Peptides against a protein of PDB entry 5NXQ. Designs and how they scored, part 54

Target 1, 114 residues: chain A of PDB entry 5NXQ
Amino acid sequence: EIQIPVSMAAEEEYLRSKVLSELLTDTLENDGEMYGNENEVLAALNGAYDKALLRLFASACSDQNVEKALSLAHELKQDRALTAAVKISERAELPSLVKKINNIREARYEQQLK

## One batch from the design tools (peptide; made by RFdiffusion4, then SolubleMPNN)

Design b2_p12_4_s3 (from b2_p12_4, 4 letters changed)
Fold by OpenDDE base, seed 5:
Structure b2_p12_4_s3 (fold): chain B 114 residues (1-114), chain A 12 residues (1-12)
Amino acid sequence: as target 1 above (114 residues)
Amino acid sequence: DEILEEADKILS
């Protein structure tokens, strides 16, 4: 039995969920065909996407790779995922990263208000 | 790793 590294598994899941989410989104936007469960599927995909991404984020933080971590944080979709990223950054004792992620959150809040 | 463990905790 071969166990693949967690980071590799996370990367694979991230890419898979990203592709599926994009395909479904494009279908809904371009074809206009909605069934009863599309939003539920999208939510599930977004959850899986952010979960996989956060694992990569945590790995980057563990490596003290702030630039990589920040880049990954920008790819997070859900606010709760950004909150998780902040918490991970705090545990990693990366205050600069914490501030930058909070800036992302604030920017998204501002966009929602407008 | 404590950081990775924290991530899994948050995501669970």
Scores: peptide ipSAE 0.132, ipTM 0.809, DockQ to the pose 0.256
Fold by OpenDDE base, seed 1:
Structure b2_p12_4_s3 (fold): chain B 114 residues (1-114), chain A 12 residues (1-12)
Amino acid sequence: as target 1 above (114 residues)
Amino acid sequence: DEILEEADKILS
């Protein structure tokens, strides 16, 4: 059986989850509660979104495309996803990328404290 | 690809 490459599958899932996440966010901002399980739905969508991004991120690291990897890291929503990105970049032996991702994490922490 | 394999482990 011929399987779709992981990167292509990840791209499709990323686009799908991104659209759904944005749609749900906009709906909640405009209409409030939907079905009473909004937090669970958002968590699931954000999880799927970041998971897809991390696969793309790993692919970019494999290609040694640091600029693409960094751009993808900025799109990650959850802190745990950034932590995963750091681990992936460490395995890829890209210390400059590790530093830049940690800077993203620190910036988000500081923003939350304001 | 070792990096992709590592990603799958982290995401599991």
Scores: peptide ipSAE 0.129, ipTM 0.807, DockQ to the pose 0.199
Fold by OpenDDE base, seed 4:
Structure b2_p12_4_s3 (fold): chain B 114 residues (1-114), chain A 12 residues (1-12)
Amino acid sequence: as target 1 above (114 residues)
Amino acid sequence: DEILEEADKILS
């Protein structure tokens, strides 16, 4: 069995899920076709996407690369994923990153209220 | 790596 490095596997899955999610979104926006399961498919894709991102995020935290970690956090789609990122940042003892991620969450909450 | 282990735990 061929063993793929965890980081490489995560990046591959991230790219795959990102492309598929964007493709599906564009198709729905441009063609307006409904098949009845788009929301479920998107949710699954977003889940895989965020999972891959979080692994990259954890790796960045492990490398003490706060700038990269923050950039990755901005790409997270689900609130629960941001929560996970906060927890990872706390475990990594990166309080500045924790604050910045919480700011992202708060900003998204405010946008949803508008 | 403890951080990666934590990530896997959260995501599992």
Scores: peptide ipSAE 0.132, ipTM 0.809, DockQ to the pose 0.201
Fold by OpenDDE base, seed 2:
Structure b2_p12_4_s3 (fold): chain B 114 residues (1-114), chain A 12 residues (1-12)
Amino acid sequence: as target 1 above (114 residues)
Amino acid sequence: DEILEEADKILS
């Protein structure tokens, strides 16, 4: 029985989900192939992806590594994940990080409106 | 780790 550290497990899941998400996205964009479940798969992959990232994000916050935490936050795809990151940052008592993540969220909102 | 525990709550 081998116990894998949480951070390592999260990193592995992040990388796996990221690759799969990118592959699917590229397929849809370049080939336009529709099999009927792409959106569902993407949603699931994005969920797993953000979940893995948030764990890494939490670890970075625990380490008081704001720069790493912020870089991870930029990689989050879903707005709800950014919201979670804000909450984690608040718990970690990192107000500067909270502000920066909120800026990311606002920027994405503006992009969606365009 | 309290922060990690909080993360798990949010993610669940």
Scores: peptide ipSAE 0.132, ipTM 0.810, DockQ to the pose 0.200

Design b2_p12_4_s4 (from b2_p12_4, 4 letters changed)
Fold by OpenDDE base, seed 2:
Structure b2_p12_4_s4 (fold): chain B 114 residues (1-114), chain A 12 residues (1-12)
Amino acid sequence: as target 1 above (114 residues)
Amino acid sequence: DEILEEADKILA
């Protein structure tokens, strides 16, 4: 039985979810097709996307690769995912990363106010 | 790995 490493599986799911999210977004923006469930579909895709990213993020934290972890955090879409990343960083005892992720969150809040 | 375990809990 072949077991795929967690990081590899997460990477695959991330890429898959990213592609699907982008394709759906492009379709809605360009064609204007509305079926009534697009928001739910997008939420599900974003959820899967962030979930995959968070697994990669956790792996990076375990490796004490702060720069990689930070780069991954920037790719997270949902605020709840950033919150999760903060918690993971705290567990990993990476206070500098915690601060940087909180800065990302604050920046996004400010952008929403504009 | 406690960090990965925590991630799975959050993502569940």
Scores: peptide ipSAE 0.133, ipTM 0.811, DockQ to the pose 0.199
Fold by OpenDDE base, seed 5:
Structure b2_p12_4_s4 (fold): chain B 114 residues (1-114), chain A 12 residues (1-12)
Amino acid sequence: as target 1 above (114 residues)
Amino acid sequence: DEILEEADKILA
């Protein structure tokens, strides 16, 4: 009946999804075993991972901890998650963080173009 | 908290 703080729950989900995602990635890269649904599993794991991470990010923003927030943003995998981080930063009225996250997005876009 | 609530809305 003890309620776990939202931030702690988010951290647990983040760590779990991170480990599972890395494990699956390693398995696919090293063992070459494919069943046809691995991409869907990875997508689901990445979604859960980013979701948990964004909650931690939001908490950091609420605490006005820009350094921690930026560090968490670098760990986001999906572009849509970075977009969400920008929106959260805007709501938190942290323009410097917005700029830095947009730089992350731009850098990833440039990598895709190459 | 408004910021946390916004995060949940985006992630829903």
Scores: peptide ipSAE 0.133, ipTM 0.811, DockQ to the pose 0.199
Fold by OpenDDE base, seed 4:
Structure b2_p12_4_s4 (fold): chain B 114 residues (1-114), chain A 12 residues (1-12)
Amino acid sequence: as target 1 above (114 residues)
Amino acid sequence: DEILEEADKILA
């Protein structure tokens, strides 16, 4: 069996999920066609996308690459994923990153209220 | 790696 490095596998899944999510979004926005399961498919894709991102995020934290970690956090779509990122940052003993991620969460909450 | 293990636990 061919073994793929964890980071490479995560990157591949991230890219795949990102492309598919964007494709679906563009299709819905441009064509307006409804097949009845778009929201469910999109949710599943977003889940896989965030999962892949979080692994990359964890890797960045392990590397003490705060800048990269923060950049990845901005790409997370689900609030639950941001929560996970905070927890990972705490375990990585990166309090500055924790604060910045919490700022992202708060900003998104405020945007949803508008 | 403890951090990666934590990530996998959260994402499982």
Scores: peptide ipSAE 0.132, ipTM 0.810, DockQ to the pose 0.201
Fold by OpenDDE base, seed 1:
Structure b2_p12_4_s4 (fold): chain B 114 residues (1-114), chain A 12 residues (1-12)
Amino acid sequence: as target 1 above (114 residues)
Amino acid sequence: DEILEEADKILA
């Protein structure tokens, strides 16, 4: 079977998940309608979004493109996704990237406390 | 690619 490169598939999924997440968020904020499953749908969309980003992130690390990897890490939404990015960076032996991602994580924790 | 393989393991 012909396999599509992981990075290309991830890019498509990222764009789709991003658009759907934004559309759903805007709809809920503007219409104010609750159907009872919005939180579950949002969680699923955020999961798919971060999953796609992490694959792109891993690809960037593989290419030793630290700047691209860092840019992608900033777009991650969930803390567990940042943790995964740290682990990937450690495996890629990119300590500077590890430090910068940990700084992102710390900054988000501090922001939540305000 | 070993790094991509690791990513898939984390995301599984």
Scores: peptide ipSAE 0.128, ipTM 0.808, DockQ to the pose 0.199

Design b2_p12_5_s1 (from b2_p12_5, 5 letters changed)
Fold by OpenDDE base, seed 2:
Structure b2_p12_5_s1 (fold): chain B 114 residues (1-114), chain A 12 residues (1-12)
Amino acid sequence: as target 1 above (114 residues)
Amino acid sequence: MLEEMEKIIDEF
């Protein structure tokens, strides 16, 4: 069995999940609901997407690459994923990154209130 | 470190 490096596997899963999420989103926006389960499928795809991103994020934190980690955190869709990223950053002992991710969360909350 | 992070991700 070919062992794919963990980073490459995470990148592949991220890209796959991203593409599928985008395709489904575009379909819903342009063609509407076709099967009646698109919202559940989209939620599952978004979950897989964020999970894959969190693996990349964890790798960046492990590498002490705060700028890469922050860039990845901006790509997270769900608030619960940002919460996970905070927890990961805390475990990585990156308090500056924790603050920056919390700022992302606060900014999103403010946008939802408008 | 990575193992603890993976646990957080698995619980996501």
Scores: peptide ipSAE 0.532, ipTM 0.938, DockQ to the pose 0.902
Fold by OpenDDE base, seed 1:
Structure b2_p12_5_s1 (fold): chain B 114 residues (1-114), chain A 12 residues (1-12)
Amino acid sequence: as target 1 above (114 residues)
Amino acid sequence: MLEEMEKIIDEF
């Protein structure tokens, strides 16, 4: 039985969730609501997307690859996912990364106020 | 370290 490395499994789940979320979003924008549950499906897909991305983020933190970790944090969609990324960075003892992720959160809040 | 991070991800 070929054991897929945990990192590769996380990348696969991220890509799958990303593609499905994008396809559903595009479909809703062009064709409207088709089944009446698209918003619930999209929320679930976005949750799975961020969760998969957080696993990649945790791996980058473990590798002390701050630049990769920061790049991944920019791809997170939900504020609660950025909060999780801060907690992960704190556990990894990466205070510079904590500050950078908090800057991402602040920037998103400023955009919501406009 | 990774185990503690997985707990944070599981609570997300």
Scores: peptide ipSAE 0.530, ipTM 0.938, DockQ to the pose 0.902
Fold by OpenDDE base, seed 4:
Structure b2_p12_5_s1 (fold): chain B 114 residues (1-114), chain A 12 residues (1-12)
Amino acid sequence: as target 1 above (114 residues)
Amino acid sequence: MLEEMEKIIDEF
């Protein structure tokens, strides 16, 4: 079995999860319910997407690439994923990034209230 | 560092 670098594996999983999530979303928007389990599949795909993205985020934090880490945090879908990103940023001793991610969370909460 | 971060991700 060919071992690929962990970073490349994380990027591949992110891209795969992103494409599948987008395709399923587009299908639901255009064709509606087809199989009766699309919402469960979408939830699983979104979970896998955020998990893969968090690995890329952790890598960016370890590289002290705060700009890349912040860009990746903006791509996270779930609030629980942003919470995980805060915890990762705290472990990386990046308090400025913690603040910026919390600002993303606050902005999303304000949007959900309108 | 990465191992501790992976624990956070595994608990996600």
Scores: peptide ipSAE 0.529, ipTM 0.937, DockQ to the pose 0.904
Fold by OpenDDE base, seed 3:
Structure b2_p12_5_s1 (fold): chain B 114 residues (1-114), chain A 12 residues (1-12)
Amino acid sequence: as target 1 above (114 residues)
Amino acid sequence: MLEEMEKIIDEF
């Protein structure tokens, strides 16, 4: 049995969750509510998506790859996921990354106020 | 380090 490295498994899960989330979003935008549970399914998919991204983010932080970590943080959907990314960055002792992620959060809050 | 990060992710 080929042991897939944890990083590769996380990448596969991220890509899978991303595709499913995008497909459901596109379906809701074009076809509307068909089954009455699409919002619940989308929330679950978005949760799985962000969780998969956070694992990639943690790996990038472990590798001290701040640029990769920041790029992954931009892909996070939920504010609670950005909060988790801040906590991970603090644990990794990457204060510059903490600041950059907080800037992403602030920018999203400002967009919601408009 | 990764184990502590996984705890943060599990609490998400």
Scores: peptide ipSAE 0.529, ipTM 0.937, DockQ to the pose 0.969

Design b2_p12_5_s2 (from b2_p12_5, 5 letters changed)
Fold by OpenDDE base, seed 5:
Structure b2_p12_5_s2 (fold): chain B 114 residues (1-114), chain A 12 residues (1-12)
Amino acid sequence: as target 1 above (114 residues)
Amino acid sequence: MMEEMEEIINEF
């Protein structure tokens, strides 16, 4: 059995989840709800997307690649995923990254209030 | 380190 490196598996799952989430979002925007469960499916896809992205984020933190980690954090969709990214950054002892991710979170909160 | 990070991810 070919063991795919964890990072490659995470990238594959991220790309798959991203594509499916985008396709479903586009369908909902253009055609509306067709099956009645699209919001649930989208939530599940977004969850899988963020989870896969968090694995990539963790890998970047492990490599001490703060720039890559920060770029990945910007791609996270859910606030709870940003919270997880903060926890990961704390475990990686990257306080500068913690601050930057918290800034992302604050910026998103301000945008939602508009 | 990666194991601890995976625990955080699994709690997500």
Scores: peptide ipSAE 0.557, ipTM 0.944, DockQ to the pose 0.908
Fold by OpenDDE base, seed 1:
Structure b2_p12_5_s2 (fold): chain B 114 residues (1-114), chain A 12 residues (1-12)
Amino acid sequence: as target 1 above (114 residues)
Amino acid sequence: MMEEMEEIINEF
């Protein structure tokens, strides 16, 4: 039985969740609600997307690859996911990354106020 | 370290 490395499994789940979320979003924008549960499905997909991305983020932190970790953090959709990324960065003892992720959060809050 | 990170991810 071929054991897929944990990192590859996380990448696969991230890509799957990303593609499905994008396809569903595009469908809703063009065709409207078809089944009446699309918003619930999209929320679940976005949750799975961020969770998969957080695993990649944790791996990058473990590798002390701050630049990769920061790039991944920019791809997170939900504020609660950025909060999780901060917690992960704190556990990894990467205070510079903590600050950079908090800057991402602040920038998003300012955009919501406009 | 990875175990602690997984706990945070599972709480998300």
Scores: peptide ipSAE 0.556, ipTM 0.944, DockQ to the pose 0.903
Fold by OpenDDE base, seed 3:
Structure b2_p12_5_s2 (fold): chain B 114 residues (1-114), chain A 12 residues (1-12)
Amino acid sequence: as target 1 above (114 residues)
Amino acid sequence: MMEEMEEIINEF
């Protein structure tokens, strides 16, 4: 059995979760609710998506690749995922990344107020 | 470090 590196497994899970989340979102926007549980399924997919991204984010932080980590943080959907990314960045001793992620959170809050 | 990060991810 070929042992897939943890980073490659995380990338595969991220891509899978991303595609499924996007497909369901597009279906809801265009076709509406068909089965009555789409919102629950979407929430579960978004959770899996962000969790997969956080693993990639943690790997990037471990590699001290701040630019890659920041790019991944922009792809996070849930505010609680950004909070987790801040905690990971603090553990990685990357204060510049902490500030940049908090800026993402602030920008999203401002958009919700409009 | 990676173990501590995984704990944060698992608490998400």
Scores: peptide ipSAE 0.557, ipTM 0.944, DockQ to the pose 0.900
Fold by OpenDDE base, seed 4:
Order: sequence, then structure tokens, then C-alpha cells
Structure b2_p12_5_s2 (fold): chain B 114 residues (1-114), chain A 12 residues (1-12)
Amino acid sequence: as target 1 above (114 residues)
Amino acid sequence: MMEEMEEIINEF
């Protein structure tokens, strides 16, 4: 079996999960429920997407690329993923990034209240 | 560092 670099594997998984999530979302919006398990599949895809994205985020943090890390954090879908990103940022000793991610969380919370 | 970050991700 060909071993690929971890970063490339994470990027591949992110892209795959992103595309599949988008395609499924579009299908549900246009055609409705087809198989009866689309919501479960979408939840699993979103989980895989955020997990892959968190690995890219962690890599950006390790590289001290705060701008890239912040851009990736904006792409996270789940609040629990943003919580994980905060923890990763704390481990990376990036307090400014912690604050910026918490601002993203607060903004999303305010949007959900509308 | 990356190992600690991976632990956080694995607990996600």
C-alpha cells in the first residue's frame, strides 16, 4: 500500500467530505428525501468534514500560520469543532487565535437567535 | 505538539 504524507491525506479527506456534503445537501434541497437516511449520512459527512478540517487547522497552527488557521476555522460547521479548534489553539500557544475563534462562535450563536 | 493536537481531534 502506498503511504502518502499525513497532510496530503488530510487535504484529500477534507475535499472528499466537502464535495460529498455539498452534493448531498443540494440533492436534499432540490429532490427531497430519496432513501430515508440522508440526514444521518449528512451528519456523518459533516463530522468527517470537520475532523479533516481540524487536522488542517492543527497543521496551520503548528506552522504558526495564524491567518490560514483562522480561514480554516471559518469553514468549520459544528460548534463542537470550533471548541476543538480553541483547544488546539491553546496548545499551540496562540491566544489571539483563541479570541478570534471565540468571536466566530459568538457571532454564530447570535445568528441562531434571529 | 502535533500528537497533543491529534488527541484533541480524536476526541472530537
Scores: peptide ipSAE 0.557, ipTM 0.944, DockQ to the pose 0.906

Design b2_p12_5_s3 (from b2_p12_5, 4 letters changed)
Fold by OpenDDE base, seed 3:
Structure b2_p12_5_s3 (fold): chain B 114 residues (1-114), chain A 12 residues (1-12)
Amino acid sequence: as target 1 above (114 residues)
Amino acid sequence: MLEEMEEIIDEF
């Protein structure tokens, strides 16, 4: 049995969750509610998506790849996921990354106020 | 380090 490295498994899960989330979002935008549970399914998919991204983010932080970590943080959907990314960055002792992620959060809050 | 990060992710 080929042991897939944890990083590759995380990448596969991220890509899978991303595709499913995008497909469901597109369906809701074009076809509307068909089954009455699409919002619940989308929330679950978004949760799985962000969790998969956070694993990639943690790996990038472990590798001290700040640019990759920042790029991944921009892809996070939920504010609670950005909060988790801050905690991970603090644990990795990457204060510059902490600041950059907080800037992403602030920018999203400002967009919600408009 | 990665184990502690996984704990943060599991709490998400």
Scores: peptide ipSAE 0.495, ipTM 0.932, DockQ to the pose 0.971
Fold by OpenDDE base, seed 5:
Structure b2_p12_5_s3 (fold): chain B 114 residues (1-114), chain A 12 residues (1-12)
Amino acid sequence: as target 1 above (114 residues)
Amino acid sequence: MLEEMEEIIDEF
């Protein structure tokens, strides 16, 4: 059995989840709800997307690649995923990254209030 | 380190 490196598996799952989430979002925007459960499917896909992205984020933190980690954090969709990224950054002892992710979170809150 | 991070991700 070919063991795929964990990082490659995470990238594959991220790309798969990203494509499916984008396709479903586009379908909802253009055609509306067709099956009546698209919002639930989209939530599940977004969950899988963020989870896969968090694995890539954790890998970047492990490599002390703060620039890559920050770029990945910008791609996270859910606020709870940013919270997880903060926890991961704290465990990685990257306080500068913690501050930057909290700034992302604050900026998103300000945008939602508009 | 990665194992502890996976625990955080699994709780997500």
Scores: peptide ipSAE 0.499, ipTM 0.933, DockQ to the pose 0.909
Fold by OpenDDE base, seed 1:
Structure b2_p12_5_s3 (fold): chain B 114 residues (1-114), chain A 12 residues (1-12)
Amino acid sequence: as target 1 above (114 residues)
Amino acid sequence: MLEEMEEIIDEF
């Protein structure tokens, strides 16, 4: 039985969730609601997307790859996912990364106020 | 370290 490395499994789940979320979003924008549950499906897909991305983020933190971790944090969609990334960074003892992720959060809040 | 990170991700 071929054991897929945990990192590769996380990348696969991230890519799958990303593609499905994008396809569903595009479909809703062009064709409207087809089944009446698309918003619930999209919310679930976005949750799975961020969760998969957080696994990649945790791996980057473990590798002390701050630049990769920061790049991944920019791809997170939900504010609660950025909160999780801060907690992970704190556990990894990466205070510079904590500050940078909080800056991402602040920038998103400023955009919502406009 | 990874175990503690998994707990945070599982709570997400």
Scores: peptide ipSAE 0.499, ipTM 0.933, DockQ to the pose 0.899
Fold by OpenDDE base, seed 2:
Structure b2_p12_5_s3 (fold): chain B 114 residues (1-114), chain A 12 residues (1-12)
Amino acid sequence: as target 1 above (114 residues)
Amino acid sequence: MLEEMEEIIDEF
């Protein structure tokens, strides 16, 4: 069995999940619901997407690449994923990154209130 | 470190 490096596997899953999420989103926006389960499928895809991103994020944190980690955190869709990213950053002992991710979360909350 | 992070991701 070919062992794919963890980083490559995470990138592949991220890209796959991203593409599928985008395609489904575009379909819903343009063509509406076709099967009646698109919202559940989209939620699952978004979950897989964020999970894959979190693996990349964890790798960046492990490398102490704060700038890369922050860039990845901006790509996270779900608030619960940002929460996970905070926890990961805390485990990585990156308090500056924790603050920056919390700022992302606060900014999103403010946008939802408008 | 990565193992602890994977636990957080698995609970996501």
Scores: peptide ipSAE 0.498, ipTM 0.932, DockQ to the pose 0.905

Design b2_p12_5_s4 (from b2_p12_5 with E10D)
Fold by OpenDDE base, seed 4:
Structure b2_p12_5_s4 (fold): chain B 114 residues (1-114), chain A 12 residues (1-12)
Amino acid sequence: as target 1 above (114 residues)
Amino acid sequence: FLEEAEEIIDEY
């Protein structure tokens, strides 16, 4: 069996999850509820999407590529994923990245309050 | 580090 590098595997899963999440989202927006479980499916897909992104994020942190890590963090959908990204950044000893991700979280909170 | 990160991700 050919071993796929972790980063490549993560990228594949990210792309797959991203596409499926977007397709389902578009379907719900345009056609509405179909089977009654779409919200649960969407949540699961979003979770998988964020998990895949977080793996890429961790890889970027490992490479000390703060700019790439930050860009990936902006793509995270769920707040709990941003929280995970903060934790990962802390473990990576990247305080500047921690601050920037917290800024993303704060910005999203402000948007929700509006 | 990546193993530790994976633990965080798994708990997510």
Scores: peptide ipSAE 0.686, ipTM 0.963, DockQ to the pose 0.907
Fold by OpenDDE base, seed 3:
Structure b2_p12_5_s4 (fold): chain B 114 residues (1-114), chain A 12 residues (1-12)
Amino acid sequence: as target 1 above (114 residues)
Amino acid sequence: FLEEAEEIIDEY
C-alpha cells in the first residue's frame, strides 16, 4: 500500500484544479458561448484550487518556510482563502507572515474599489 | 499544527 504524503496530495489537487479552471476559462474566452452551469463549475474549481493551495500553505508554514508560504498566499484567488491563510499563520505563530498576507488582502480591496 | 490547519481549511 502506497501512502501519499499530504503535501503531494495537495499539490496534485492544486494542479488539477488549476488546469481545469484554466481550460474552462480558455474555452469560454475562445468560443464566447456560455452554458448555464459554467460559472458554477468555475467557482467550484476555484474553491478546490484555493483549498488545495491552503494545504500547501499549511505545509510550508509547518516547515517554517515563510517565503514559500507567502508565495503560495499570492496564488490564492478568493478573499476567504486569504482569511484562512491568516488563521493558519496565526496558529503557526508567524506574525510576519500574518502581516504580509493582510497586506495582500488590503491591496486587493483597493484594486476592487477602483 | 497540520490537523488544526486542516480544520481551518475544512471550514473554508
Scores: peptide ipSAE 0.682, ipTM 0.963, DockQ to the pose 0.909
Fold by OpenDDE base, seed 1:
Structure b2_p12_5_s4 (fold): chain B 114 residues (1-114), chain A 12 residues (1-12)
Amino acid sequence: as target 1 above (114 residues)
Amino acid sequence: FLEEAEEIIDEY
């Protein structure tokens, strides 16, 4: 049996989740239809999306590719995912990355205040 | 490291 590398599996999951979340979002924005479960579906998709990204993020950290890791962190949607990214960065002993991710979080907090 | 990272991700 062919063993699929973890990174490839994560990329596939990321792409799938990304496409589905964008499709649902566009549909809701354009049609304005609510059937009662769209928010739950979207939340689940976003969760899967971020989870997949975090695996890619961890891989980048493992490679000590801080630039790639930071780029991936910018794509995370949920604050709780950024928190996870910080924890992963700490385990990777990448304090500069920790600071940069926290800057992303702070920027999003400021946006929420507006 | 990747094992620890996966544990963090699973808790997410």
Scores: peptide ipSAE 0.685, ipTM 0.963, DockQ to the pose 0.910
Fold by OpenDDE base, seed 2:
Structure b2_p12_5_s4 (fold): chain B 114 residues (1-114), chain A 12 residues (1-12)
Amino acid sequence: as target 1 above (114 residues)
Amino acid sequence: FLEEAEEIIDEY
């Protein structure tokens, strides 16, 4: 088995998951339901997408690249993923990043309440 | 750190 760098593997998985998620989303928006389980499939894809992003996020935190980490956090889709990002940021001892991610969460909550 | 992060991600 070929061992590849963690960051490289994470990027690959992120891109794969992102593309698949986008394809399914586009199909739903333009062509409607295909099999009746699209929401479930999309949720699974989004989960994989966020999981991959979180690995990139962790890498950025490890590099103390707060700006990159924050940019990645904005790309997270699920609230539970943002929660994970907060936890990771706390472990990285990046309180400013914690606050910024919580701001993202709050903003999304406000958007949902519109 | 990355090990701890991976544990968080695995529980996600």
Scores: peptide ipSAE 0.686, ipTM 0.963, DockQ to the pose 0.901

